# Peptides against a protein of PDB entry 5A53: the designs that were tried, part 62

Target 1, 230 residues: chain A of PDB entry 5A53
Amino acid sequence: LVENVKQALFIPGQSCNKNLHDIMVDLSALKKPDMKRFNRKNDIHPFEDMSPLEFFSEKNDCSLMVLMTSSKKRKNNMTFIRTFGYKIYDMIELMVADNFKLLSDFKKLTFTVGLKPMFTFQGAAFDTHPVYKQIKSLFLDFFRGESTDLQDVAGLQHVISMTIQGDFQDGEPLPNVLFRVYKLKSYKSDQGGKRLPRIELVEIGPRLDFKIGRIHTPSPDMVTEAHKKP

## One batch from the design tools (peptide)

Design b1_p27_2_s3 (made by RFdiffusion4, then SolubleMPNN; from b1_p27_2, 17 letters changed)
Fold by OpenDDE base, seed 1:
Structure b1_p27_2_s3 (fold): chain B 230 residues (1-230), chain A 27 residues (1-27)
Amino acid sequence: as target 1 above (230 residues)
Amino acid sequence: MPLSDYLRDEDNEKWLAEDEAFFAATS
C-alpha cells in the first residue's frame, strides 16, 4: 500500500540565518524522504499575504510547509503551514528558544530513514485547548501521516515527545512546547537470572523548545472538507 | 550508521548541494 504521506516544503524566508538553516536541516531529516527544501531565500509574510504559500503548495505539490524567519520580535521563527487543495488550512508560528540542540550535539546512533515515529503528548491541554489541539494535529500530520497500527509497532524505532512546559490558566501566556526526539534502544537485562527485554529511550535530537506565536485557524467549511478527505 | 549521516546519504549529493547553495546565498 503506497501510503499517501503528506509532503513537506521547507522555505527559507528573507531573514533566515545559519541557525535556522541548521534547525531546518535537522528537523527536515525526520521527514525524509517526504520533504523538499528551497536553497534560496524567499520574501514571504504569511500573516500579511498567504497567496505566495498557496502558490508554492500547488507548484511543489506539498500540503505541509515550514517558513523559516527571524526578527527581533520573532527570533528563530518556524511558521508551520498546512494546505488543503493548495489553499491555506491553518498556520502557527513556533519560535525556537536559544537553548536548542542539533543532531550533532547528541551521540550518533544507527537509524533507518522512513520509519514512522511514535508520538507522546504530555499535558492535558493537548486534548482540550484549541491552540495545543492544533499543535498536536499539526505534528501528527507532519511526521506520522496515516496511522497503520500493526506495522507501526514492529517498525518502531523512534519517539517524538511533545510536552507543555507547565500549567497555565485562562488569560495567561501559553507555555512553550518541548519537542524531543528519542531512539528506542532494546537490550536484554539480566536481572536475577531472567533475561527481560528492556527498552531505553536515548535522546537523538534535535531538541527544540517552541514558543507559540501567531495562529491562523481554518474556516468551519475547510474543517468540514478536510475531515471528509483523510 | 549514525543518524545524521544516514539521513543525509539517501540523497547526499543533492542535499549537500542545496545546503552549500543556501550558505552561499546567506553569506
Scores: peptide ipSAE 0.016, ipTM 0.507, DockQ to the pose 0.019
Fold by OpenDDE base, seed 2:
Structure b1_p27_2_s3 (fold): chain B 230 residues (1-230), chain A 27 residues (1-27)
Amino acid sequence: as target 1 above (230 residues)
Amino acid sequence: MPLSDYLRDEDNEKWLAEDEAFFAATS
């Protein structure tokens, strides 16, 4: 079953700033061509009223949305929203720490648009802890393009690495998720007469450390419906 | 440089224009 590529909509909130916009541009470029962006600020408060997001989801035919807001309490906040049937499925606030790096901070490398990243997840909690499971699911869903079995290896140009920053115990604040993007550089090593293909990972950006904020989890009924393969 | 400059897409100029328009409107 070729799952249709989910479209993403990036929405600058009323409090969106330049830094968030730059982050949005860099992050959204990885989703091209399956991405739309609003060029105007929208006054949306998803944890107070979800209806505007559902409206935008339907109007733009986007099952993925990212709302960019910034406040003193929630600086550089990217709210990731997924919809199912244009209804809110889940939401998570991921606040970008101030130590972020943009693509401009790295060596410029050309990318082919539309190639899917390979994901790597570091941290056992991605498989066991509900919040990190949601994050894992979200990012896989977000960047999972058309799964053609053959394109995954042959078209691999970049790797997205997500790492939980350290261990944590129950009741402790959830560690940040370190988001890193690498390009696979293949070069022929002339070492020893046998040209062995050498693959190097080159960080290309953006570099984002996500602080976890508020979460909306789907209802059990929606989970059941969303997992029903057509 | 925005990530758009790293991508070879037909919409790159469009995306750049949208980004510039956004910054102009938010500055």
Scores: peptide ipSAE 0.013, ipTM 0.444, DockQ to the pose 0.020
Fold by OpenDDE base, seed 4:
Structure b1_p27_2_s3 (fold): chain B 230 residues (1-230), chain A 27 residues (1-27)
Amino acid sequence: as target 1 above (230 residues)
Amino acid sequence: MPLSDYLRDEDNEKWLAEDEAFFAATS
C-alpha cells in the first residue's frame, strides 16, 4: 500500500528573519522527503486573506503549509496550515520562544530520511482541550502521515515529544508546548554474558517551545468531509 | 515531567561518545 503521505510546503513570509529561516530548515529536515520550501519571501497574511495559501496548496499539491513570520507582537511565528481539497481546513500560530536550539547545537548524528517518528504527548489537555487536540492532530498529520498498523519497532529511528508546559485553568493563558526530538540509540551492553540491547534516547534537535497564537477552526461541514474515508 | 528533563546534556554527550567508540571499533 503506497502510503499517501501528506506533503508540506514551508513558506517564508515577508517578515521572515534568519532565526526563523534556520528553524524552518531544521524542522523541515524532519519532514524530508515529503517537503518543499520556497526560497523567496511571500507577502501572505493568512488571517486576513487565505486565498494565496489555497493557491499554493493546489499548485504544489501540499496539504500542509507552514508560514514563517515575525513581528513585535508575534515573534518567531510559525503558522501551521492544513488544507482539505486545497481549501483551508485549519490554522494555528505557534511562536517559537527565544530559548530554541537548532540541530547545529546538538552533536550531528546519522539520520535515515523517510523514517516515521514515534510521537509522545505529555498533558491530558492533548485529549480534552480543543486547541491542544488540534495541535496533536496537526503534528501527527505533519510527521506521521497515514498510520501504518505495523510500527515496525525495527524501523523506529526517532521520537518526537510534545509536552504542555504546566497546568492551566479555564480562562488562563494556554501554556506553551515543548517540542523535542530524540534519536533512539541501541547499545549492546555486556551484562554478565547476556547481550541485552539497551535503547537510549538522545536529543538531536531542534528544541522548540511553542507559544500558542491565533487559531482558525474548520466548519462543521468541512470536518465531516475530511473524516469521510474515501 | 517532560522527557527532556530526564535527558541531561551530559548523558547525551556520553552516549554520543559511546556511539563513536562503537563505530570506530566496528569500522
Scores: peptide ipSAE 0.000, ipTM 0.292, DockQ to the pose 0.026
Fold by OpenDDE base, seed 3:
Structure b1_p27_2_s3 (fold): chain B 230 residues (1-230), chain A 27 residues (1-27)
Amino acid sequence: as target 1 above (230 residues)
Amino acid sequence: MPLSDYLRDEDNEKWLAEDEAFFAATS
């Protein structure tokens, strides 16, 4: 079965700034070759009018979109959008905290384009809480696509780690999601004449702490239709 | 923002033109 890899479109909004641009470049590099980036700012307000995004989805044949905006209320905001049949399926605002690190802040390592990452999720809420379930689904969909094939360990290059920053109770603000990217490095450990392969994780960036903002959830009908397509 | 950081393949430029036309018509 030819894996239908979902394509991503990165869109700078009208309020996009240098920091967001740099973050966009670094994050989108992880989606290569299945990524497009616009070179012009677009005045899009997805929670007011979704029509421009649906248009872009259809024209660019991208079912994944990321809108980069920044305001006083929503600083360094990455709005992640998924479409189904070029209609908005879901949206979530993830605001990047000021402590972010770019790829340039880490040691440069050789990277092969097109390898699928392995994901790790830390926090029970990723399996139980609707918002974190959506985040988990989104990132898996964004970077892995629909492939259910067992990752060949031999082809594993990098790991994306997502951690919920602390515990929370009902009615409390949702903790941030810590986004980390690691490269797998294989070493031969020489212990007592037996060389055992040792795998180490080296952080390669970007490092992003996401504050959760506004959310648009799909209608039950859209969920049903999205699951019917093989 | 350096424009060199954006993808400028043939498909991207084509779709950008259509996107601009859409915004011009709908704004």
Scores: peptide ipSAE 0.017, ipTM 0.475, DockQ to the pose 0.016

Design b1_p27_2_s4 (made by RFdiffusion4, then SolubleMPNN; from b1_p27_2, 17 letters changed)
Fold by OpenDDE base, seed 4:
Structure b1_p27_2_s4 (fold): chain B 230 residues (1-230), chain A 27 residues (1-27)
Amino acid sequence: as target 1 above (230 residues)
Amino acid sequence: APLSDYLRDQDNLQWAAQDEAFFAATS
């Protein structure tokens, strides 16, 4: 089955800065070859008018979009958008904390383009809380596309880890989501004449702590429609 | 499947150069 891999479009907003650009470049590298980027800033305000995003979705045949903006209230904001039939399905603002690390902060490693990462999610809320369920769904959609049962372990090179930073109760601010990327490194250990393959996880970046911002949820009708089409 | 380096990917380099030029001009 040729998986129809969802295409992503990265859009610099009017307030996009160098840091956001660098984050965009590094994050989008993991989405290659199924990624497009605009090289110009676009004046888009998705929570005020979604029409430009729907237009871009259709024009670029991308069901995933990321808008890069920054303001005093929403610094280093990555708005993740999903479309269905080129209509907005959902949106979520994820603001990158200042402690981020770029790929340049880690050891340079080679990888095979197009291999799907394995995901790990740490925190019960990823399965129970609507916001974290949306985040989980979003990132799975973004990097895995359609789940093939055959995760060929032999083809596994990357692990993406997402962790909810701490516990929270109802009415409390939602904890950040810690985004980490690792590469699987195989070592031949010559201990005791038996070459035991040792696999280690090496962080490769980027390292992003996401603060959750505004959310747009799909209408019940859109949810029903999206689940009918595989 | 082609081997790529995150920072040495030709497409990334080309896009980075274009984007840097754009940000430099708009900064």
Scores: peptide ipSAE 0.018, ipTM 0.549, DockQ to the pose 0.019
Fold by OpenDDE base, seed 5:
Structure b1_p27_2_s4 (fold): chain B 230 residues (1-230), chain A 27 residues (1-27)
Amino acid sequence: as target 1 above (230 residues)
Amino acid sequence: APLSDYLRDQDNLQWAAQDEAFFAATS
């Protein structure tokens, strides 16, 4: 079953600012052509009422959504939402730290739209801790696109790296997740007449450090239903 | 209450222009 590529909808909230909008534009560029954006602010509070998001999911046929909001308590907040059958499956708040970098902050490199990124995850908690497991699942779901069996190395242009910033113990605040995007650059190194292909990773942006906020987890029934659909 | 509340302000106009420019530059 070729899973249809999941479509993403980016939604500016009422408190969306220019920085968040710029981040939204740059991050959504990685999801092209499977992305829609609203150009107007919407007053949505997903942890109070999820019904507007379910409505937008159905109306736009998007199973992925990102709500952009900012407040004193939750500055530069990107709420990532997944739906199943146009009902909320899970939500997570990821707040972008002020040290973010946009695509314009890096050397402009041409990339082909629609190529799937390879993911790398650094930190044992991505495999053991429920919150980081959700983050890993979310980003893989968000950017994997069509699972083509031909993971031909020839089609790999981008690497998305996600790193947990440091170790933590139970009861401590969860460390940030460092989001980095690299382009694979192939160089023909002429070493002594043998052209060995050298692959270098060049950061292309955006660069985002995510602080983890509120989380909504799916009901056990919804988990069961989501796993039953082929 | 309407499920969606679209506000059109000066910022939204600027964002729309930026989005169009970005799409034109990346297409």
Scores: peptide ipSAE 0.023, ipTM 0.552, DockQ to the pose 0.021
Fold by OpenDDE base, seed 3:
Structure b1_p27_2_s4 (fold): chain B 230 residues (1-230), chain A 27 residues (1-27)
Amino acid sequence: as target 1 above (230 residues)
Amino acid sequence: APLSDYLRDQDNLQWAAQDEAFFAATS
């Protein structure tokens, strides 16, 4: 099965600041080599006019986009966009909380390029609630691409953990999603003459707590078409 | 190379021209 890996484009919006830029750099690195970044600010308002994003999707051949904006109402906002046929499929605003950590806040580790991350999702709502289902789908689509059943355990380097921060009821604000990235380290433990392989998860960053903002859902027609084209 | 060095690179300049192309096409 030839996996068609989706390409991502990171776009600084007009209100992009240093913190968002740093977050963009660190998060986008996890998408290498299938990532592009613009170094100039663009005045894009996707919930008002989607045309600029559709243009960029087509011209850069990217079906994934992330727009970095910040305002008083929507601080440290990462708008994740997916396109189908270079038309907007869905969008979601994920605002990064101020307690974020960058890669520089963690110990430098060796990295092997080209290894796909494993995902873990904590919270039943990832399978039942429409918004969290979209988030799950988005991040799987963004970083993992097409699911190959061939879990080459030998090729596992990174684990991306996504956790819903607490329980919620209908009518309550949606809890944040805690985004964590770990590297797998294999140690040979010499305990009692038996060499037991020990695998440890070491956090490598970035550490992001996402507050959920505005959402654009795909039309039923687009959903049908997206399912027809493998 | 250290992961942080690989992850913390600069924006690629190759596609910056697309910004200009968009503004030119929409102007």
Scores: peptide ipSAE 0.025, ipTM 0.600, DockQ to the pose 0.016
Fold by OpenDDE base, seed 2:
Structure b1_p27_2_s4 (fold): chain B 230 residues (1-230), chain A 27 residues (1-27)
Amino acid sequence: as target 1 above (230 residues)
Amino acid sequence: APLSDYLRDQDNLQWAAQDEAFFAATS
């Protein structure tokens, strides 16, 4: 079953700033060619009214959306939204910490557009805690390219690493999720006359530390429906 | 396969230019 590649729509909110825009450009580059972007700010408040997002999902045929907003309480906020049948499935606010790095902060490397990244998740909570499970599901869904056969390993160029920043107990604030992107660099090392292929991971950016904000979870009925349609 | 440089990607450059113009107009 060739899973249809999910299209992403990036939406500047009314409070979108230059930093968020730069982050959006860099993050969306990893989603090419399966992304669209609005060039105008839109006054959208998804936790108050989801209807505009459902409208945009349908009009643009995008099941993934990212809303860029910033306020004193929610600085550099990226609201990740998934739809099913153009209805809101889930939403997560991920606020980018001020220590972010853009692609321009790293060495320029060429890449092939459209190759699916490999994911690594560090932290047991990605498999056990509801919020981190949702984040894991979201990012896997977001960057899941074409279901490529065995050629996926041969075409592997990017690794996305997601790490939960430290341990936490029940009732404590949820640790940030550290988002890192690496490129696999293959080089032949002439160590001792044997050309052994060496693979190095080179960080390419962006570097984002996500603080978890508000969450909208799907209804049990929507979960069941979303899993029935491959 | 077409190789793209993240910083030299024509689309990124166009978006950056549009964004600078947008932010300049809204600042």
Scores: peptide ipSAE 0.017, ipTM 0.491, DockQ to the pose 0.018; fails the geometry check

## One batch from the design tools (peptide)

Design b1_p28_1_s1 (made by RFdiffusion4, then SolubleMPNN)
Fold by OpenDDE base, seed 2:
Structure b1_p28_1_s1 (fold): chain B 230 residues (1-230), chain A 28 residues (1-28)
Amino acid sequence: as target 1 above (230 residues)
Amino acid sequence: EVEEVSSGTSGEKAKAEAEKQRAELAAE
């Protein structure tokens, strides 16, 4: 099954600021070529009315959307939306903390556009807690890219790392998710005949700490339909 | 040139997991 690459649409909301724009540019660079961006601000309130997002999903043939908004309550908010059949499947607000770093804050490294990232998820809650499971699923869907044949294992150039910031108990505020992007560097170790390639990770950015906001979960019916393999 | 390997706990864990995944993919 060649999973069709999910296209992403980045939407600046009415309250989109420079920081969010810069974050949007850098994060969307990881989704190239499978990314569209609106240049104009759109007045969209996805937790009040989802219909504009469904319309944009269909019109742009994008099953992934990111709405960039900022308010006093939800500063640097990236609302990640997934659609199924151009209907809203799920949504999650991920607010970028002020300690973010852009690609310009790192050493510019060449990367091939369209190569599939590897993923690492740190924290047991990514497999057990419904919110972190949704985040894991979302980011896998968002950046998984094309089904690369085994030949592309040699082309694995970058790692997206997602870490839950600390432990938490039930009823506590959900810890932030630390988003990090690394380039894989393979060094031929000349030591002692076994060419075990030494792998090093070099952070390339962006660096984003996500505070979790509001969530919309799919209906049971949509879950069933979305998991039906054709 | 000391390439600043971000010594953050996330980087080392990500390295170990990336090495593991690459080894698994090379063994298939």
Scores: peptide ipSAE 0.023, ipTM 0.528, DockQ to the pose 0.022
Fold by OpenDDE base, seed 5:
Structure b1_p28_1_s1 (fold): chain B 230 residues (1-230), chain A 28 residues (1-28)
Amino acid sequence: as target 1 above (230 residues)
Amino acid sequence: EVEEVSSGTSGEKAKAEAEKQRAELAAE
């Protein structure tokens, strides 16, 4: 089953600012070529009415969407949406902290478009807590790219790292998720016959700390339908 | 300045996991 690469649509909301636009450009660059962006602001309130997003999903053939909004309560908010059959499957608000870094803040490295990123998840809650499980699933769906059988170990150039910022107890505010992107550099170590390829990580950006906001979870029926392999 | 990803606990963990996953992919 060649799982068709999920297409992403980036949508500037009415309250989209320069910082969110720049973040949108940089994050969407990691999704090339499987990405579309709107140039016009759209007045969309996904937690009030989801129908405009379902319309955009169908018209653009995109099962992934990111809505860029900003307010005093929800500053630098990226609403990630997944659809199934052009209907809303799930949504999550991820607010970017002010300490973000753009691709321009890092040393320009050549990026090969279409290479699959490796993922790393740091924090037990990614496997136990429902919200962090949704985040893990979302980012895997978003950036996993084409299932090429030739996972050419030589072709693995990028690592997406997601870290839960600290421990938390039940009833406490959910810690931020630290999003980092690294390029793998393989050095031939000339030391003493064991050519163990020394792998170094170089941060390439963007650097985003996500505060978790509102969540929409799928209905049990949609979960069952989405997991039905055709 | 090549900020070596050495200073952050996240970078070291990401490196170790990347090395592990690369070894697993090379063994399949």
Scores: peptide ipSAE 0.014, ipTM 0.442, DockQ to the pose 0.022
Fold by OpenDDE base, seed 4:
Structure b1_p28_1_s1 (fold): chain B 230 residues (1-230), chain A 28 residues (1-28)
Amino acid sequence: as target 1 above (230 residues)
Amino acid sequence: EVEEVSSGTSGEKAKAEAEKQRAELAAE
């Protein structure tokens, strides 16, 4: 059974600004063709009432959602939501730092729409710390398309890199997650009769530094249901 | 200019891991 590619819905909140709109456009371009975007602002406060998001999940058949909001307390906030059976599974606020770069800030490289990215995760906490485990799971779920056969490995053109910004101790603020997107360039190097393929990474954007905000974790019952393979 | 991602940067770690993953997938 090919697991159906999870569809993403991008929602501008009432406080969505130009920067968040531009970030939304660029990030959603990486999810093509498996994305929808709302053109109208929606007054949604997911940590106060989740019901509007569950309604949008069902109505649009989207198990992934991103709500774009900005306030004095939560500037450039991207709330990532996953649903299971159109019910909220988990949520995480990821606030984009002001040093962000758009696709327009990088050299325009042609990319094929629908190619699966490779992933790299830098930082032990992605495998040990519950918040970073959720982030890792979320981004894998968000951008990992359908399991492609071994032949599509030759077609891997993009790398999504996620890095925890520094070490931290218990009780310290959680370091930012550095989101980077690269295109793989393969060069035939003729060094020494063995054509070793030289691989280069070229950053293509967007470049996003995520500050971690509020988190909603799934209920134990939903975890059990979501791990039941059909 | 391809900015050479300096040693220890997110991009170099990503390159090394991408090279590793590609080598593993080419060996299968």
Scores: peptide ipSAE 0.018, ipTM 0.491, DockQ to the pose 0.022
Fold by OpenDDE base, seed 1:
Structure b1_p28_1_s1 (fold): chain B 230 residues (1-230), chain A 28 residues (1-28)
Amino acid sequence: as target 1 above (230 residues)
Amino acid sequence: EVEEVSSGTSGEKAKAEAEKQRAELAAE
């Protein structure tokens, strides 16, 4: 089953600022060629009315959307939306902390557009906690390209790393998720007769620390429908 | 020039996991 690569739509909200626009440009560059961006601001409030997002999902044939908004309460907010059958499946607010770095803040490393990233998830909660499971699922779904052959693994150019910032207990505020992008450099190291490929990770950006905001979880019926592989 | 690998715990963990995944995929 060639899983059709999910298309992403990046939407500047009415409160989208320059920083969010720059973040949008850099993050969306990792989703090329499977990405669209609106140039105009749209007044969308996903947690009040989801209908405009369902309309945009259908009109643009995009099952992934990112709404860029900023307020005093929700600064640098990226609302990630997934649709199924052009209906809202889930949503999550991820607020970018002020310590963000753009691609321009790193040494310009060329990477081939369209290569599937390797993912790394650091933190047990990505496999146990419902919110972090949703984040893991979302980012895998967002940046999963076509099925990579074994040859694409040899050609892996970049790693997306997601780390939960520290341990937490029940009832505590959820730690931030640290989003990092690295280029893989493979060196043939002849150390001690075993050609162990020495891998070096070079950070290429963007660097984003995500504060978790509001979530919308799918209905049990939509989960069942979305897991029904055609 | 030692390209500064982001020496944060995240980068080292990501490197170790990437090395592990690559070793697993090369052994198949």
Scores: peptide ipSAE 0.020, ipTM 0.475, DockQ to the pose 0.021

